# Ledger of designs, part 119: peptides against a protein of PDB entry 3VZA

Target 1, 98 residues: chain A of PDB entry 3VZA
Amino acid sequence: RVERLCKSKELFEERLGLEIRRIHNEQLQFIFRHIDHKDPDKPYMFTLSINEQGDYEVTSCTPPLDCISEFQLKVRETNNFSAFIANIRKAFTALSFK
Target 2, 62 residues: chain B of PDB entry 3VZA
Amino acid sequence: AAYVTQLYYKISRIDWDYEVEPARIKGIHYGPDIAQPINMDSSHHSRCFISDYLWSLVPTAW

## One batch from the design tools (peptide; made by RFdiffusion4, then SolubleMPNN)

Design b2_p23_4_s2 (from b2_p23_4, 11 letters changed)
Fold by OpenDDE base, seed 1:
Structure b2_p23_4_s2 (fold): chain B 98 residues (1-98), chain C 62 residues (1-62), chain A 23 residues (1-23)
Amino acid sequence: as target 1 above (98 residues)
Amino acid sequence: as target 2 above (62 residues)
Amino acid sequence: RFAESLSAEELMRLIIKYSPVEE
């Protein structure tokens, strides 16, 4: 079972090109790869926390996204976490085309 | 890694088949409608294509 | 297993609470 859990994480990381890391100050770091087809290993990332009010809070975004503040508002309104992450990836993808 | 894998499921709604060969990307996507199978040969596609395809299964409507 | 038993927020809290810091 433990082996399957480890394998599951690895499969998600490779197939979705998304790594999730626990970092300092009670935050998660989301690292997207496989965005730029010319440079598949180029990372696109953001950090996320739950603030004192219990709301999702984006604490950083690299490279920056103009839409990230709007997405933070939308996820707080809808609680659609899946759409939140997917829209961020879509935004990073659009950014990669420059 | 149990909580992390559950979070991946919350994001993607994908459940993998863990008993197939490494080159076979097989699983089920549980979308808002009926569940749809995933079955790809990774040797036929780039990593970016695979990721783009899988993410295309995830609705972006809020 | 109960993949739908916990919300994304609850899962985040649990990961933060029980997972070692990687960065």
Scores: peptide ipSAE 0.725, ipTM 0.956, DockQ to the pose 0.862; fails the geometry check
Fold by OpenDDE base, seed 3:
Structure b2_p23_4_s2 (fold): chain B 98 residues (1-98), chain C 62 residues (1-62), chain A 23 residues (1-23)
Amino acid sequence: as target 1 above (98 residues)
Amino acid sequence: as target 2 above (62 residues)
Amino acid sequence: RFAESLSAEELMRLIIKYSPVEE
């Protein structure tokens, strides 16, 4: 089971091009790759925490996204975490064409 | 990695088939209504295409 | 197994609580 879990994580990382890392200050870092077809390894990332109020809080976004604050609001309202992450990736993808 | 893999599932709603050869990307995407199979030969596609395709399965409606 | 038993928020909390810091 442990081997499968490790394999599963690696499969998700490679296939989705999404790495999830536990970083300092009680945050998760979400790193998207495979965004720019010209530079598949170029990272697009944001960090996320649960604030003292218990709400999702984006603590950084690189490169910055104009829509990230709105997405933070939306995920707090809808609790649709899947759509939250997917929309961020969509936004990063759009940004890569600019 | 148990919680991380579960989080990946919460994000993607994808469950992989772990019994296939490494070059085969096989799994199931569980949408809100119906499940859709995933079955790709990774050697036929770029990493970016594969990722884009898989993410295209994930609804972006809030 | 427990794919639907925990919310994304709960999973985040658990990852933060039990996973080693990578950065």
Scores: peptide ipSAE 0.728, ipTM 0.957, DockQ to the pose 0.892
Fold by OpenDDE base, seed 5:
Structure b2_p23_4_s2 (fold): chain B 98 residues (1-98), chain C 62 residues (1-62), chain A 23 residues (1-23)
Amino acid sequence: as target 1 above (98 residues)
Amino acid sequence: as target 2 above (62 residues)
Amino acid sequence: RFAESLSAEELMRLIIKYSPVEE
């Protein structure tokens, strides 16, 4: 089972181009790759925490996204975490063409 | 890695088939309606295309 | 530990609690 779990993580990382890391100050870092087809390893990332009120809070976004604050509001309202992450990736993808 | 893989599932709603050759991307996407099979030969596509395709399966409606 | 048993928030809390800091 442990071996399967490790394999599962690797498959998700490679196939989705999404790495999830535990970083300092009780945050998770979400790193998207495979965004820029000309530079597949170029990272697009944001960090996320659960604040003292128990709400999702984006603590950084690199490169910056104008829509990130709206997405934070939406995920708090809907609790649709999947759509939250997917919309961020879509926004990063759009940004890569500018 | 158990919690992380579960989080990946919460994000993507994809469950992989772990008993296929490495070049085969096989699994099931569990959307809100009908579950859709995933079955790709990775040797036929770029990494970026594969990722874009898989993410296209994930609804963005709030 | 079914994949649908824990919410994303709960999973995040668990990852933060039990995973080593990577950065």
Scores: peptide ipSAE 0.721, ipTM 0.956, DockQ to the pose 0.863
Fold by OpenDDE base, seed 2:
Structure b2_p23_4_s2 (fold): chain B 98 residues (1-98), chain C 62 residues (1-62), chain A 23 residues (1-23)
Amino acid sequence: as target 1 above (98 residues)
Amino acid sequence: as target 2 above (62 residues)
Amino acid sequence: RFAESLSAEELMRLIIKYSPVEE
């Protein structure tokens, strides 16, 4: 089971180009790669926590996204975490073309 | 890690087939309407194309 | 446990509680 779980994590990281890391101050860091086809290893990142109210809170975003505050609002309203992450990736992708 | 892999599923709704050869990207995406089989030869695509394709399966509607 | 048994928020809490800090 442990071997399968480790393999699963590695497959998701490589195939989705998404790394999830536990960092300090009770946060998760989401690192997207494979965004820029000219530089596939270039990271696009945001950090996420659950605040005192129990709501998703984006604590950082690098590079910054104008839409990140709206997405935070949307995920709190809809509880659609999948769409939240997917929309952030879409926004990073759009940013890479500028 | 068990919780991290479960979170990946919550994000992507993809379940991988772990019994296939490393070069084969095989699994199932469980969409809201129908299940979408995934079956790719990774040697025929760039890493960016593969990721873009897989993410294209994930709905962005809130 | 099954993949659909826990919400994303619950999973985040569990990861934060039990996973080692990487940064």
Scores: peptide ipSAE 0.731, ipTM 0.957, DockQ to the pose 0.866

Design b2_p23_4_s3 (from b2_p23_4, 14 letters changed)
Fold by OpenDDE base, seed 5:
Structure b2_p23_4_s3 (fold): chain B 98 residues (1-98), chain C 62 residues (1-62), chain A 23 residues (1-23)
Amino acid sequence: as target 1 above (98 residues)
Amino acid sequence: as target 2 above (62 residues)
Amino acid sequence: RPAESMSAFELMRLIIKESPVED
Protein backbone atom coordinates (compact mmCIF):
# COMPACT_ATOMS: atom_id res chain seq x y z
CA ARG B 1 0.00 0.00 0.00
CA VAL B 2 2.90 2.33 0.67
CA GLU B 3 3.94 2.10 -2.95
CA ARG B 4 0.43 2.90 -4.09
CA LEU B 5 0.19 5.87 -1.78
CA CYS B 6 3.41 7.28 -3.16
CA LYS B 7 2.22 6.71 -6.69
CA SER B 8 -1.12 8.28 -5.91
CA LYS B 9 0.51 11.43 -4.60
CA GLU B 10 2.69 11.67 -7.67
CA LEU B 11 -0.25 11.21 -10.00
CA PHE B 12 -2.24 13.93 -8.29
CA GLU B 13 0.71 16.30 -8.29
CA GLU B 14 1.40 15.86 -11.98
CA ARG B 15 -2.13 15.61 -13.29
CA LEU B 16 -3.68 18.36 -11.19
CA GLY B 17 -0.54 20.45 -11.16
CA LEU B 18 -0.99 20.87 -7.43
CA GLU B 19 1.60 20.20 -4.76
CA ILE B 20 0.67 20.21 -1.08
CA ARG B 21 3.47 20.77 1.40
CA ARG B 22 3.64 21.01 5.17
CA ILE B 23 5.75 24.02 6.06
CA HIS B 24 6.79 25.83 9.23
CA ASN B 25 4.35 27.25 11.75
CA GLU B 26 1.74 24.56 11.22
CA GLN B 27 0.82 25.61 7.71
CA LEU B 28 0.10 23.91 4.43
CA GLN B 29 1.50 25.34 1.24
CA PHE B 30 -0.52 24.80 -1.92
CA ILE B 31 1.55 25.19 -5.07
CA PHE B 32 -0.23 25.32 -8.41
CA ARG B 33 1.64 24.74 -11.62
CA HIS B 34 0.40 24.20 -15.16
CA ILE B 35 -1.40 27.53 -14.89
CA ASP B 36 0.51 29.52 -17.47
CA HIS B 37 0.54 27.55 -20.70
CA LYS B 38 3.58 29.52 -21.85
CA ASP B 39 5.41 28.67 -18.62
CA PRO B 40 3.93 25.48 -17.17
CA ASP B 41 6.39 25.27 -14.29
CA LYS B 42 5.68 28.76 -13.00
CA PRO B 43 4.31 28.39 -9.46
CA TYR B 44 1.19 30.04 -8.12
CA MET B 45 0.88 29.43 -4.42
CA PHE B 46 -0.82 30.21 -1.14
CA THR B 47 -0.36 29.07 2.43
CA LEU B 48 -3.12 28.01 4.75
CA SER B 49 -3.40 27.45 8.48
CA ILE B 50 -6.06 26.84 11.08
CA ASN B 51 -6.10 29.71 13.53
CA GLU B 52 -6.82 29.65 17.24
CA GLN B 53 -10.53 29.95 16.56
CA GLY B 54 -10.39 26.83 14.41
CA ASP B 55 -10.97 28.71 11.17
CA TYR B 56 -9.17 28.45 7.86
CA GLU B 57 -6.75 31.32 7.48
CA VAL B 58 -4.80 32.22 4.36
CA THR B 59 -1.41 33.37 5.57
CA SER B 60 0.12 34.22 2.19
CA CYS B 61 -0.74 34.30 -1.49
CA THR B 62 1.80 34.67 -4.29
CA PRO B 63 0.96 36.28 -6.57
CA PRO B 64 -1.66 38.23 -4.60
CA LEU B 65 -5.33 37.65 -5.36
CA ASP B 66 -7.95 40.31 -4.78
CA CYS B 67 -10.54 37.63 -4.12
CA ILE B 68 -8.58 35.58 -1.59
CA SER B 69 -10.14 37.22 1.46
CA GLU B 70 -13.61 36.61 0.09
CA PHE B 71 -12.77 32.99 -0.59
CA GLN B 72 -11.52 32.62 2.96
CA LEU B 73 -14.85 33.92 4.17
CA LYS B 74 -16.76 31.59 1.87
CA VAL B 75 -14.91 28.46 2.93
CA ARG B 76 -15.51 29.33 6.57
CA GLU B 77 -19.21 29.72 5.87
CA THR B 78 -19.72 26.71 3.63
CA ASN B 79 -16.90 24.35 4.62
CA ASN B 80 -16.66 23.58 0.91
CA PHE B 81 -12.93 23.03 0.76
CA SER B 82 -13.09 21.67 -2.77
CA ALA B 83 -14.72 24.81 -4.12
CA PHE B 84 -12.24 26.87 -2.13
CA ILE B 85 -9.21 25.31 -3.81
CA ALA B 86 -10.86 25.21 -7.23
CA ASN B 87 -11.84 28.87 -7.09
CA ILE B 88 -8.31 29.85 -6.11
CA ARG B 89 -6.98 27.97 -9.12
CA LYS B 90 -9.53 29.69 -11.33
CA ALA B 91 -8.42 33.04 -9.97
CA PHE B 92 -4.76 32.24 -10.57
CA THR B 93 -5.62 31.18 -14.09
CA ALA B 94 -7.37 34.47 -14.76
CA LEU B 95 -4.41 36.34 -13.31
CA SER B 96 -1.99 34.54 -15.62
CA PHE B 97 -3.54 36.27 -18.61
CA LYS B 98 -2.53 39.69 -17.30
CA ALA C 1 1.20 10.27 2.37
CA ALA C 2 -2.16 8.69 3.12
CA TYR C 3 -3.68 11.86 4.49
CA VAL C 4 -2.37 13.94 1.60
CA THR C 5 -3.83 11.59 -0.98
CA GLN C 6 -7.13 11.63 0.85
CA LEU C 7 -7.01 15.41 0.84
CA TYR C 8 -6.46 15.33 -2.92
CA TYR C 9 -9.60 13.26 -3.18
CA LYS C 10 -11.53 15.67 -1.01
CA ILE C 11 -10.41 18.48 -3.30
CA SER C 12 -10.83 16.86 -6.69
CA ARG C 13 -13.23 13.96 -6.04
CA ILE C 14 -11.08 11.93 -8.43
CA ASP C 15 -10.12 8.32 -7.90
CA TRP C 16 -7.36 7.11 -10.21
CA ASP C 17 -7.03 3.74 -11.85
CA TYR C 18 -3.58 2.66 -10.75
CA GLU C 19 -3.43 -0.46 -12.91
CA VAL C 20 -3.13 1.21 -16.31
CA GLU C 21 0.00 2.29 -18.14
CA PRO C 22 1.51 5.66 -17.19
CA ALA C 23 0.50 7.30 -20.45
CA ARG C 24 -3.16 6.60 -19.74
CA ILE C 25 -4.95 9.00 -17.43
CA LYS C 26 -7.82 6.90 -16.23
CA GLY C 27 -10.08 7.32 -13.26
CA ILE C 28 -13.49 8.33 -11.99
CA HIS C 29 -14.71 11.75 -10.98
CA TYR C 30 -17.37 11.60 -8.30
CA GLY C 31 -19.40 14.72 -8.84
CA PRO C 32 -22.52 15.72 -6.96
CA ASP C 33 -24.75 13.99 -9.50
CA ILE C 34 -23.44 11.09 -11.57
CA ALA C 35 -19.91 9.73 -11.48
CA GLN C 36 -18.05 10.38 -14.71
CA PRO C 37 -15.20 8.35 -16.13
CA ILE C 38 -11.85 9.88 -16.97
CA ASN C 39 -9.92 8.29 -19.80
CA MET C 40 -7.26 10.33 -21.56
CA ASP C 41 -4.13 9.62 -23.55
CA SER C 42 -1.54 11.93 -22.05
CA SER C 43 0.50 11.88 -25.24
CA HIS C 44 -2.31 13.71 -27.01
CA HIS C 45 -2.37 16.69 -24.65
CA SER C 46 -0.13 19.18 -22.91
CA ARG C 47 0.33 19.09 -19.17
CA CYS C 48 -1.55 22.36 -18.87
CA PHE C 49 -4.48 21.12 -20.90
CA ILE C 50 -4.73 17.97 -18.81
CA SER C 51 -4.72 19.93 -15.58
CA ASP C 52 -7.22 22.46 -16.88
CA TYR C 53 -9.52 19.69 -18.01
CA LEU C 54 -9.39 17.84 -14.72
CA TRP C 55 -10.00 21.01 -12.74
CA SER C 56 -12.94 21.80 -14.98
CA LEU C 57 -14.61 18.76 -13.48
CA VAL C 58 -14.47 20.30 -10.01
CA PRO C 59 -17.49 22.47 -9.17
CA THR C 60 -16.76 26.01 -8.06
CA ALA C 61 -20.19 26.68 -6.60
CA TRP C 62 -19.98 27.26 -2.87
CA ARG A 1 -11.31 3.23 -1.48
CA PRO A 2 -11.68 7.00 -1.24
CA ALA A 3 -13.22 7.56 2.16
CA GLU A 4 -15.90 10.14 2.80
CA SER A 5 -15.74 9.71 6.55
CA MET A 6 -12.95 12.19 7.21
CA SER A 7 -13.42 15.84 6.28
CA ALA A 8 -10.89 18.02 4.53
CA PHE A 9 -10.61 19.99 7.74
CA GLU A 10 -9.69 16.91 9.73
CA LEU A 11 -7.25 15.76 7.08
CA MET A 12 -5.56 19.14 7.02
CA ARG A 13 -5.09 19.04 10.77
CA LEU A 14 -3.55 15.59 10.57
CA ILE A 15 -1.18 16.64 7.80
CA ILE A 16 -0.10 19.68 9.80
CA LYS A 17 0.82 17.39 12.69
CA GLU A 18 2.94 15.15 10.47
CA SER A 19 6.71 15.40 10.18
CA PRO A 20 9.00 16.45 8.62
CA VAL A 21 8.40 20.11 7.96
CA GLU A 22 9.37 21.27 4.50
CA ASP A 23 11.28 24.47 3.80
Scores: peptide ipSAE 0.669, ipTM 0.944, DockQ to the pose 0.779
Fold by OpenDDE base, seed 3:
Order: sequence, then structure tokens, then C-alpha cells
Structure b2_p23_4_s3 (fold): chain B 98 residues (1-98), chain C 62 residues (1-62), chain A 23 residues (1-23)
Amino acid sequence: as target 1 above (98 residues)
Amino acid sequence: as target 2 above (62 residues)
Amino acid sequence: RPAESMSAFELMRLIIKESPVED
């Protein structure tokens, strides 16, 4: 089962182009790749924590997204984490076109 | 990796078929409407196209 | 096989609690 779990993570990372890391200060780092077709390995990333109020909080976003604050509000309102991540990727994709 | 893979499922709603050859991207996307089979030959597509396609299955409606 | 018992929120908390820091 351990082997399958490792394989599963690797498949998600490669196929979705999304890496999820546990980083310092009780945060998760979400790293998107495969966004820029001219530079598939170029990372687009944000970090996420749960603040003292128990709400999702984006603690960083690189490159910055104008819509990230709105998405943070939306995920708090809807609790739709899937749409949250998907919309961020959509925004990064749009940004990659300059 | 167990919790991370579960989180990937919560994000993508995709369950992979782990029994197929590595070049075959096979699985099921469990959307709110109907389950959508995934069946791609990775050798026929770029990494970016594959990722874009899979993410296109994930609804962005809040 | 995919687990529906835990929310993304709960999973995130568990990852933070149980997983070692990677950076």
C-alpha cells in the first residue's frame, strides 16, 4: 500500500502539474507547473494556512494574482476547495499569456 | 502520502487506474453530474496539454 | 476507493499535523 500511495502522489504531481508541500509555519505550498507551454517547468505557486479564526488564508502567491483575495473570500464562503484550487490555476494560466 | 493523495482527490475528483501501463493515463473523474472516464495515451500529448485537459474536467463554479 | 469521509479542510490540517516540513 505504501508503494501505491507513493505512486499515486507521483501520478497526481505529473499529470496535474501540481505539487503539494508541507512547509514551515503550519502552511501548505501549492506549486503549479505545466502552465506555460513554452516553459513547462516554470513554477506558479501559493502558500496556504488556516488562521486563528479557522479560515483559509493565502500567505503568499508567486507570481502575484489580483484575484487571489477574492478567491480566498469565495472559498471561505462556499467551502469549495476544489473550485478554489482550479480557479487559481486558471488565473495563473491567464497570467502566463502576459 | 495518504492524506496528500486524498487531498488530490478532493481537489481534482480524479481516481487513477493504477493497473495500466505508465504511458496510459486512465482513470475516472467524479464530477457532480456524471462520472467521466479518462483514457489518454501520454505519448500523443505534451505534459501541458495533459494537465490542461485534466484541469478542464474540474468545475470552477463556486 | 476515494475517501469522502474527510473534507479538504480536515485533510489539510492532518497533513500539517502529521507531515514533516519539506523546506
Scores: peptide ipSAE 0.726, ipTM 0.956, DockQ to the pose 0.756
Fold by OpenDDE base, seed 2:
Structure b2_p23_4_s3 (fold): chain B 98 residues (1-98), chain C 62 residues (1-62), chain A 23 residues (1-23)
Amino acid sequence: as target 1 above (98 residues)
Amino acid sequence: as target 2 above (62 residues)
Amino acid sequence: RPAESMSAFELMRLIIKESPVED
């Protein structure tokens, strides 16, 4: 099972180009790669926590996204975490063309 | 890594086939209506294309 | 196994609680 879990994590990281890391202050860091086709290893990342109110809170976003605050609102309203992450990736993708 | 892999599933709704050759990207994407099979030869595509394709399966509607 | 029984929210909390800090 341990081997399967490790393999699963590696497959997701490589195939989705998404790394999830636990960082300080009870936060998760989401690191997208494979965004810029000319620089596949260029990271696009954000950090996420759950605040005192129990709400998702984006604590950083690099590079910054104008839409990140709206997405934070949307995920709080809908609890659609999948759409939240996917929309962020879409936004990063759009940004990579600018 | 159990919770992390489960979170990946919650994000992507993809379940991988772990018994195929390493170069084969095989799995199932579970959408709200139809389950879509994934079956790609990674040697035929760039990493960016593969990721873009897989993410294209994930709906962005809230 | 939880699979579909646990929400992303619950999973995130468990990851934060369980996983070692990487940064």
Scores: peptide ipSAE 0.673, ipTM 0.946, DockQ to the pose 0.883
Fold by OpenDDE base, seed 4:
Structure b2_p23_4_s3 (fold): chain B 98 residues (1-98), chain C 62 residues (1-62), chain A 23 residues (1-23)
Amino acid sequence: as target 1 above (98 residues)
Amino acid sequence: as target 2 above (62 residues)
Amino acid sequence: RPAESMSAFELMRLIIKESPVED
């Protein structure tokens, strides 16, 4: 089971181009790669926490996204975490085209 | 790692087939209405294409 | 096999309580 779990994480990271890291101050860092086809290793990332009110809170976004505040509102309203992450990736993809 | 992999599933709704050769990307995406099989040869595609394709399976509707 | 019993919110809470920090 341990071996499978390690393999599973690696498969998700490589295939989705998404790395999830636990960072300081009880935050998760979501790092997207494979966004820019001309620079596949270029990272697009944001950090996420759960604030004192128990709500999802985006604490950073690099590069910045104009839509991130709206997405934060939407995920709080819908609790659709999947759509939240997918929409962020979609926004990063759009941004990569300049 | 267990919780992280479960979170990946909550995000992507993909369950991988771990018993196939490394170059084979095989699994199932569980959409809200249907389950769609995934079966592709990674050697025939770029990393970006693979990721884009897999993410295209994930609904963006809130 | 994929677990549906735990929400993404709950999973995230558990992960952020885990060690070590990867930053």
Scores: peptide ipSAE 0.669, ipTM 0.944, DockQ to the pose 0.762

Design b2_p23_4_s4 (from b2_p23_4, 12 letters changed)
Fold by OpenDDE base, seed 1:
Structure b2_p23_4_s4 (fold): chain B 98 residues (1-98), chain C 62 residues (1-62), chain A 23 residues (1-23)
Amino acid sequence: as target 1 above (98 residues)
Amino acid sequence: as target 2 above (62 residues)
Amino acid sequence: RFADSHSAKELLQLIIKNSPVEE
């Protein structure tokens, strides 16, 4: 089972182009790749924490997204974390064409 | 890694088939209504295409 | 195989609590 878990993480990282990292100050870093077809390894990332109120809080976004604050509000309202991540990737994809 | 893999499932709703060759992208996407199989030959596609396709399976409606 | 025993938010907290810092 341990071997499967390691393989599972690797498959998700490669196939979704999404890496999840534990970083300092009780935060997770979400790193998207495979966004820019001309530069598949170019990272698009944001960091996330759960604040003292128990709410999702985006602590950084690189490159910045105008919509990230709205998405944070939406995920707090809907608790739809899947849509939250998918919409961020969609926004990064749109940004890569500019 | 158990919690991370569970989180990936929460995000993507994809369950991989771990018993196939690395070049075979095989699994099941569990949508709200129906489950759909995933079965691709990775050698036929770019990494970006594969990722874009898989993410296209994930609803963006809030 | 995948049990819905944890919400996404709970999983995030569990990862933060139980995973070593990578960066």
Scores: peptide ipSAE 0.715, ipTM 0.955, DockQ to the pose 0.768
Fold by OpenDDE base, seed 5:
Structure b2_p23_4_s4 (fold): chain B 98 residues (1-98), chain C 62 residues (1-62), chain A 23 residues (1-23)
Amino acid sequence: as target 1 above (98 residues)
Amino acid sequence: as target 2 above (62 residues)
Amino acid sequence: RFADSHSAKELLQLIIKNSPVEE
């Protein structure tokens, strides 16, 4: 099963163009690629933690997104983590055209 | 890696078919309605198109 | 160990707790 899990992670990373990394200070880094069709390897990323109140907290966003604070509020209200990540990717995609 | 793969499922609601050839992107998307099959030939599409298509399956409604 | 056995938030915390820090 370990082999399957490793393969699964690789498939998700490549097919979704999303890498999830554990970084310092109890944070996860979400790295989107395959956003810019002219530069598929260009990373769009944000970092996320669970704060002392148990809430989702975006600790950084590169490049910055005007909507990230609203999305943080929405995910706290709805607990819809899937929509949270999908909307961030949508926002990064829109940003790549500017 | 178990928790990470579970997280990917929580995000995408996609379950891959791990028994097919590497060039075949095959799986099932479990959306709010009926489950939809995924079956793509990766050689026919760019990496960006594949990712965009798969993400298009993920609802953005809160 | 089904994927729905944990919430997304629980999974995040489990990853943070059990995964090594990457550069």
Scores: peptide ipSAE 0.714, ipTM 0.955, DockQ to the pose 0.866
Fold by OpenDDE base, seed 3:
Structure b2_p23_4_s4 (fold): chain B 98 residues (1-98), chain C 62 residues (1-62), chain A 23 residues (1-23)
Amino acid sequence: as target 1 above (98 residues)
Amino acid sequence: as target 2 above (62 residues)
Amino acid sequence: RFADSHSAKELLQLIIKNSPVEE
């Protein structure tokens, strides 16, 4: 089971180009790659925590996204975490074309 | 990695087929409607194309 | 095996609570 779990994580990381890391101060770091077709390894990332109110809170975003605050609001309202992550990736993709 | 893999599923709604050869990207995407098979030959596509395609399966509607 | 037993938010909290710091 452990081996399968490790393999599963690796497959998701490679195929989705999304790495999820536990970092300091009770945060998770989401690192998107495969965004820029000319530089597939270029990272686009944000950090996320659950604040004292129990709400999703984006604590950093690199590169910055103008829409990240709105997405934070949307995920709090809808609780659609999948759409939250997908929209962030979409935004990063759009940013890579600028 | 158990919780992380569960989180990946919560994000993507993809379940991989872990018994196929490494070059084959095979799985199922579980959307709100009909489950859609995924079946790609990774040797025929770039990493970026593969990722873009898979993410295209994930709804962005809130 | 994932069985949909946890919400995304719960999973985040579980990862934070039970996983070592990587960075």
Scores: peptide ipSAE 0.715, ipTM 0.956, DockQ to the pose 0.771
Fold by OpenDDE base, seed 4:
Structure b2_p23_4_s4 (fold): chain B 98 residues (1-98), chain C 62 residues (1-62), chain A 23 residues (1-23)
Amino acid sequence: as target 1 above (98 residues)
Amino acid sequence: as target 2 above (62 residues)
Amino acid sequence: RFADSHSAKELLQLIIKNSPVEE
């Protein structure tokens, strides 16, 4: 089971181009790669925490996204975390075309 | 990393087939209405195309 | 196997609580 779990994480990281890291100050860092087809290893990142009120809170976004505050509102309203992450990736993709 | 893999499932709704050859990307995507199989040869696609394709399976409607 | 026993929010909190800092 442990071997499968390790393999599972690796498959998700490579296939989705999404790495999830536990970082300082009780945050998770979400790192998207495979966004820019001309630079597949270029990272697009945001950090996320659950604040004292129990709400999703984006604590950083690199590069910045104008829509991130709206997405934070939407995920708090809908609790649709999947759509939250997918929309962020979509926004990063759009940004990569400049 | 059980919680991380569970989180990946919460995000993508994909369950991989772990017993296939490394180059084969095989699994099931569980959409809101129906489940769809995933079955592709990674050697025939770029990493970016594969990721874009898989993410295209994930609904963006709130 | 994945039976939605934990919400996404709960999973986030569990990861934060149980995982070592990577950065």
Scores: peptide ipSAE 0.714, ipTM 0.955, DockQ to the pose 0.767

Design b2_p23_5_s1 (from b2_p23_5, 11 letters changed)
Fold by OpenDDE base, seed 2:
Structure b2_p23_5_s1 (fold): chain B 98 residues (1-98), chain C 62 residues (1-62), chain A 23 residues (1-23)
Amino acid sequence: as target 1 above (98 residues)
Amino acid sequence: as target 2 above (62 residues)
Amino acid sequence: MEELDKVPVKEILKKILKEAPIE
């Protein structure tokens, strides 16, 4: 099972171009790659925590996204974490064309 | 790794087939209405195309 | 997978957040 779990993580990281890391102060770092077709390894990142109220809180976003605060609001309202992550990737993708 | 892989599933709704050859991207995407198979030859696509395609399966409606 | 569908994402996230940092 451990072997499969490790393999699963690696497959998701490569195929989705998404790395998920636990960092300091009880935060998760989401690192998107494969966004810029001209530079597939260029990272697009944001960090996330769950605050004292139990709400999702974006603690950083690199590069910055104008829509990140709206997405934070939306995920709090809908609890649709999948759409939250997917929309962030969409926004990063749009940013890569500018 | 267990919780991380669970999170990946929660995000993507993809379950990989772990018994196929490494170059084969095979699995199932569980959409809201239909479960659809994934079956790609990774050697025929760029990494960016593969990622874009897989993410296109994930609904963005809130 | 159906059983996993019943698990709230926040529970999974909280479990991950309690793990040791990998940075």
Scores: peptide ipSAE 0.714, ipTM 0.951, DockQ to the pose 0.836
Fold by OpenDDE base, seed 5:
Structure b2_p23_5_s1 (fold): chain B 98 residues (1-98), chain C 62 residues (1-62), chain A 23 residues (1-23)
Amino acid sequence: as target 1 above (98 residues)
Amino acid sequence: as target 2 above (62 residues)
Amino acid sequence: MEELDKVPVKEILKKILKEAPIE
């Protein structure tokens, strides 16, 4: 099972172009790649924590997204974490064309 | 590692078929209405195209 | 997968954040 879990993580990372890392101060870093077709390895990142109130909190976003604050509000309201991540990726994709 | 893979599923709603060769991207996407099969030959597509395609399966409606 | 669908995402995230300290 451990072997399958490792393989599963690798498959998700490569196929989705999404790496998930735990970093300092109890935060998760979400690293999107495969965004820019001209530079597939260029990372697009945001960090996330759960604050003292138990709410999702974006602690950084690189490159910055104008919509990130709205998305944070929406995920708190809807609790739709999947849409939250997908919309962030869509926003990064749009940004890569500018 | 177990929780991270669970998180990937919660995000993508994809369950991979782990029994096929690495060049075959095979699995099931559990959409809101119906489950759809995934079956791609990775040698026919760029990494970016594959990722874009898979993410296109994930609804963005809140 | 059906059982996993019942698990709140926030619970999974909390479990990840509670894992062993970063070396």
Scores: peptide ipSAE 0.713, ipTM 0.951, DockQ to the pose 0.742
Fold by OpenDDE base, seed 3:
Structure b2_p23_5_s1 (fold): chain B 98 residues (1-98), chain C 62 residues (1-62), chain A 23 residues (1-23)
Amino acid sequence: as target 1 above (98 residues)
Amino acid sequence: as target 2 above (62 residues)
Amino acid sequence: MEELDKVPVKEILKKILKEAPIE
């Protein structure tokens, strides 16, 4: 089962171009790749924590997204984490065309 | 890292078929209404196209 | 998988954050 879990993680990382890492200070780092077709390995990332109030909090975003604060609000309101991540990727994709 | 794989599912709603050859991207996407099969030959697509396609399956409506 | 649909994502996230190793 452990091997399958490792394989599953690798498949998701490669196919979605999304790496998820736990980093210091109880944060998760989400690293998107495969966004810029001209530079597939270029990372687009943000970090996320759950604050003292139990709310999702974006602690960093590189490159910066103007809409990230709005998305943070939306995910707090809707609890739709899937849409949260998907919209961030969509925003990064749009940014890559600039 | 079982929880990480669970998180990937929560995000994508995709369950991979782990019994196929590596070049075959096969699985099921569980949409809000119905489940849809995924079946791609990775050798026919770029990494970016594959990722874009898979993410296109994920609803962005809040 | 149906059972996994019942688990809140926030609980999964918290469990990840509580795991000992830091990546």
Scores: peptide ipSAE 0.714, ipTM 0.952, DockQ to the pose 0.867
Fold by OpenDDE base, seed 1:
Order: C-alpha cells, then structure tokens, then sequence
Structure b2_p23_5_s1 (fold): chain B 98 residues (1-98), chain C 62 residues (1-62), chain A 23 residues (1-23)
C-alpha cells in the first residue's frame, strides 16, 4: 500500500501539474505547473493555512492574483475546496496569457 | 502521504488505474452526476494539454 | 471512494498539517 500511495502522489503531481507541500507554521504550499505552454515548468503557487477561527486563509500568492481574496471569501462561504483550487488554476492560466 | 493523496482526490475527484503502463493515463473521474472514464495515451499529448484536459473535468462553480 | 466523499476536506488538511515535523 505504501508503494501505491507513493505512486499515486507522483501520478497526481505529473498529470495535474500540482504539487502539494507542507511548509512551516502549519501551512500548505500549492505549486501549479503546466500552466504556461511555452514554459511548462514555470511555477504558479500559493500558500494556505487554517486560522484559529477554522477558516481558510491564503498567506501568499506568487504571482499575485487580484481575485485571490474573493476566492478566499467564496471558499469560506461555500466550503467548495475543489472549486477553490480549480478557480485559482484557471486564474493563473488567464494570467499566463498576459 | 495517504492524506495528500486523499486531498488530491477531494480536489480532482479522480481515481487512477495503477495497473496500466506508465504511458497510459487511465482512471475514473467522479463528476457530480456521473462517473466518466479517463483513458488516453500520454505520448500523444503535451504535459500542458493533459493537465488542462484533466482540470477541465473539475467544476468551477461555487 | 464513497467513504472518502464523506470526509470533510478541512479534516484532511488538519491531518496533513499536524503530521511529523518538517525536516
């Protein structure tokens, strides 16, 4: 099962172009790649925590997204984490077209 | 690692077929109404296309 | 997969965040 779990993580990372890392101060880093077709390895990332109130909190976003604060509000209202991540990727994709 | 893979599923609603050849991207996407199979040859597509396609399966409606 | 659908995402996130210390 351990081998399967490792393989699963690798498959998701490669196929979705999304890496998830735990970083300091109880935060998760979400790193998107395969966004820019001209530079598939260019990272687009944000960090996320759950604050003392139990709410999702975006602690950083690189490159910055004008819509990230609105998305944070939306995920708090809807608890739709899947849509939250998908919309962020969509926003990064739009940004890559400059 | 188990929780991370669970998180990937919660995000994408995809379950991979782990018994196929590495070049075969095979699995099931569990949509809101119906489950749909995924089955493509990675050698026929770019990494960006594959990712874009898979993410297109994920609803963005809040 | 059905069982996993019942687990709140926030619960999964909390478990990830409370795992062993980072190297």
Amino acid sequence: as target 1 above (98 residues)
Amino acid sequence: as target 2 above (62 residues)
Amino acid sequence: MEELDKVPVKEILKKILKEAPIE
Scores: peptide ipSAE 0.715, ipTM 0.951, DockQ to the pose 0.761

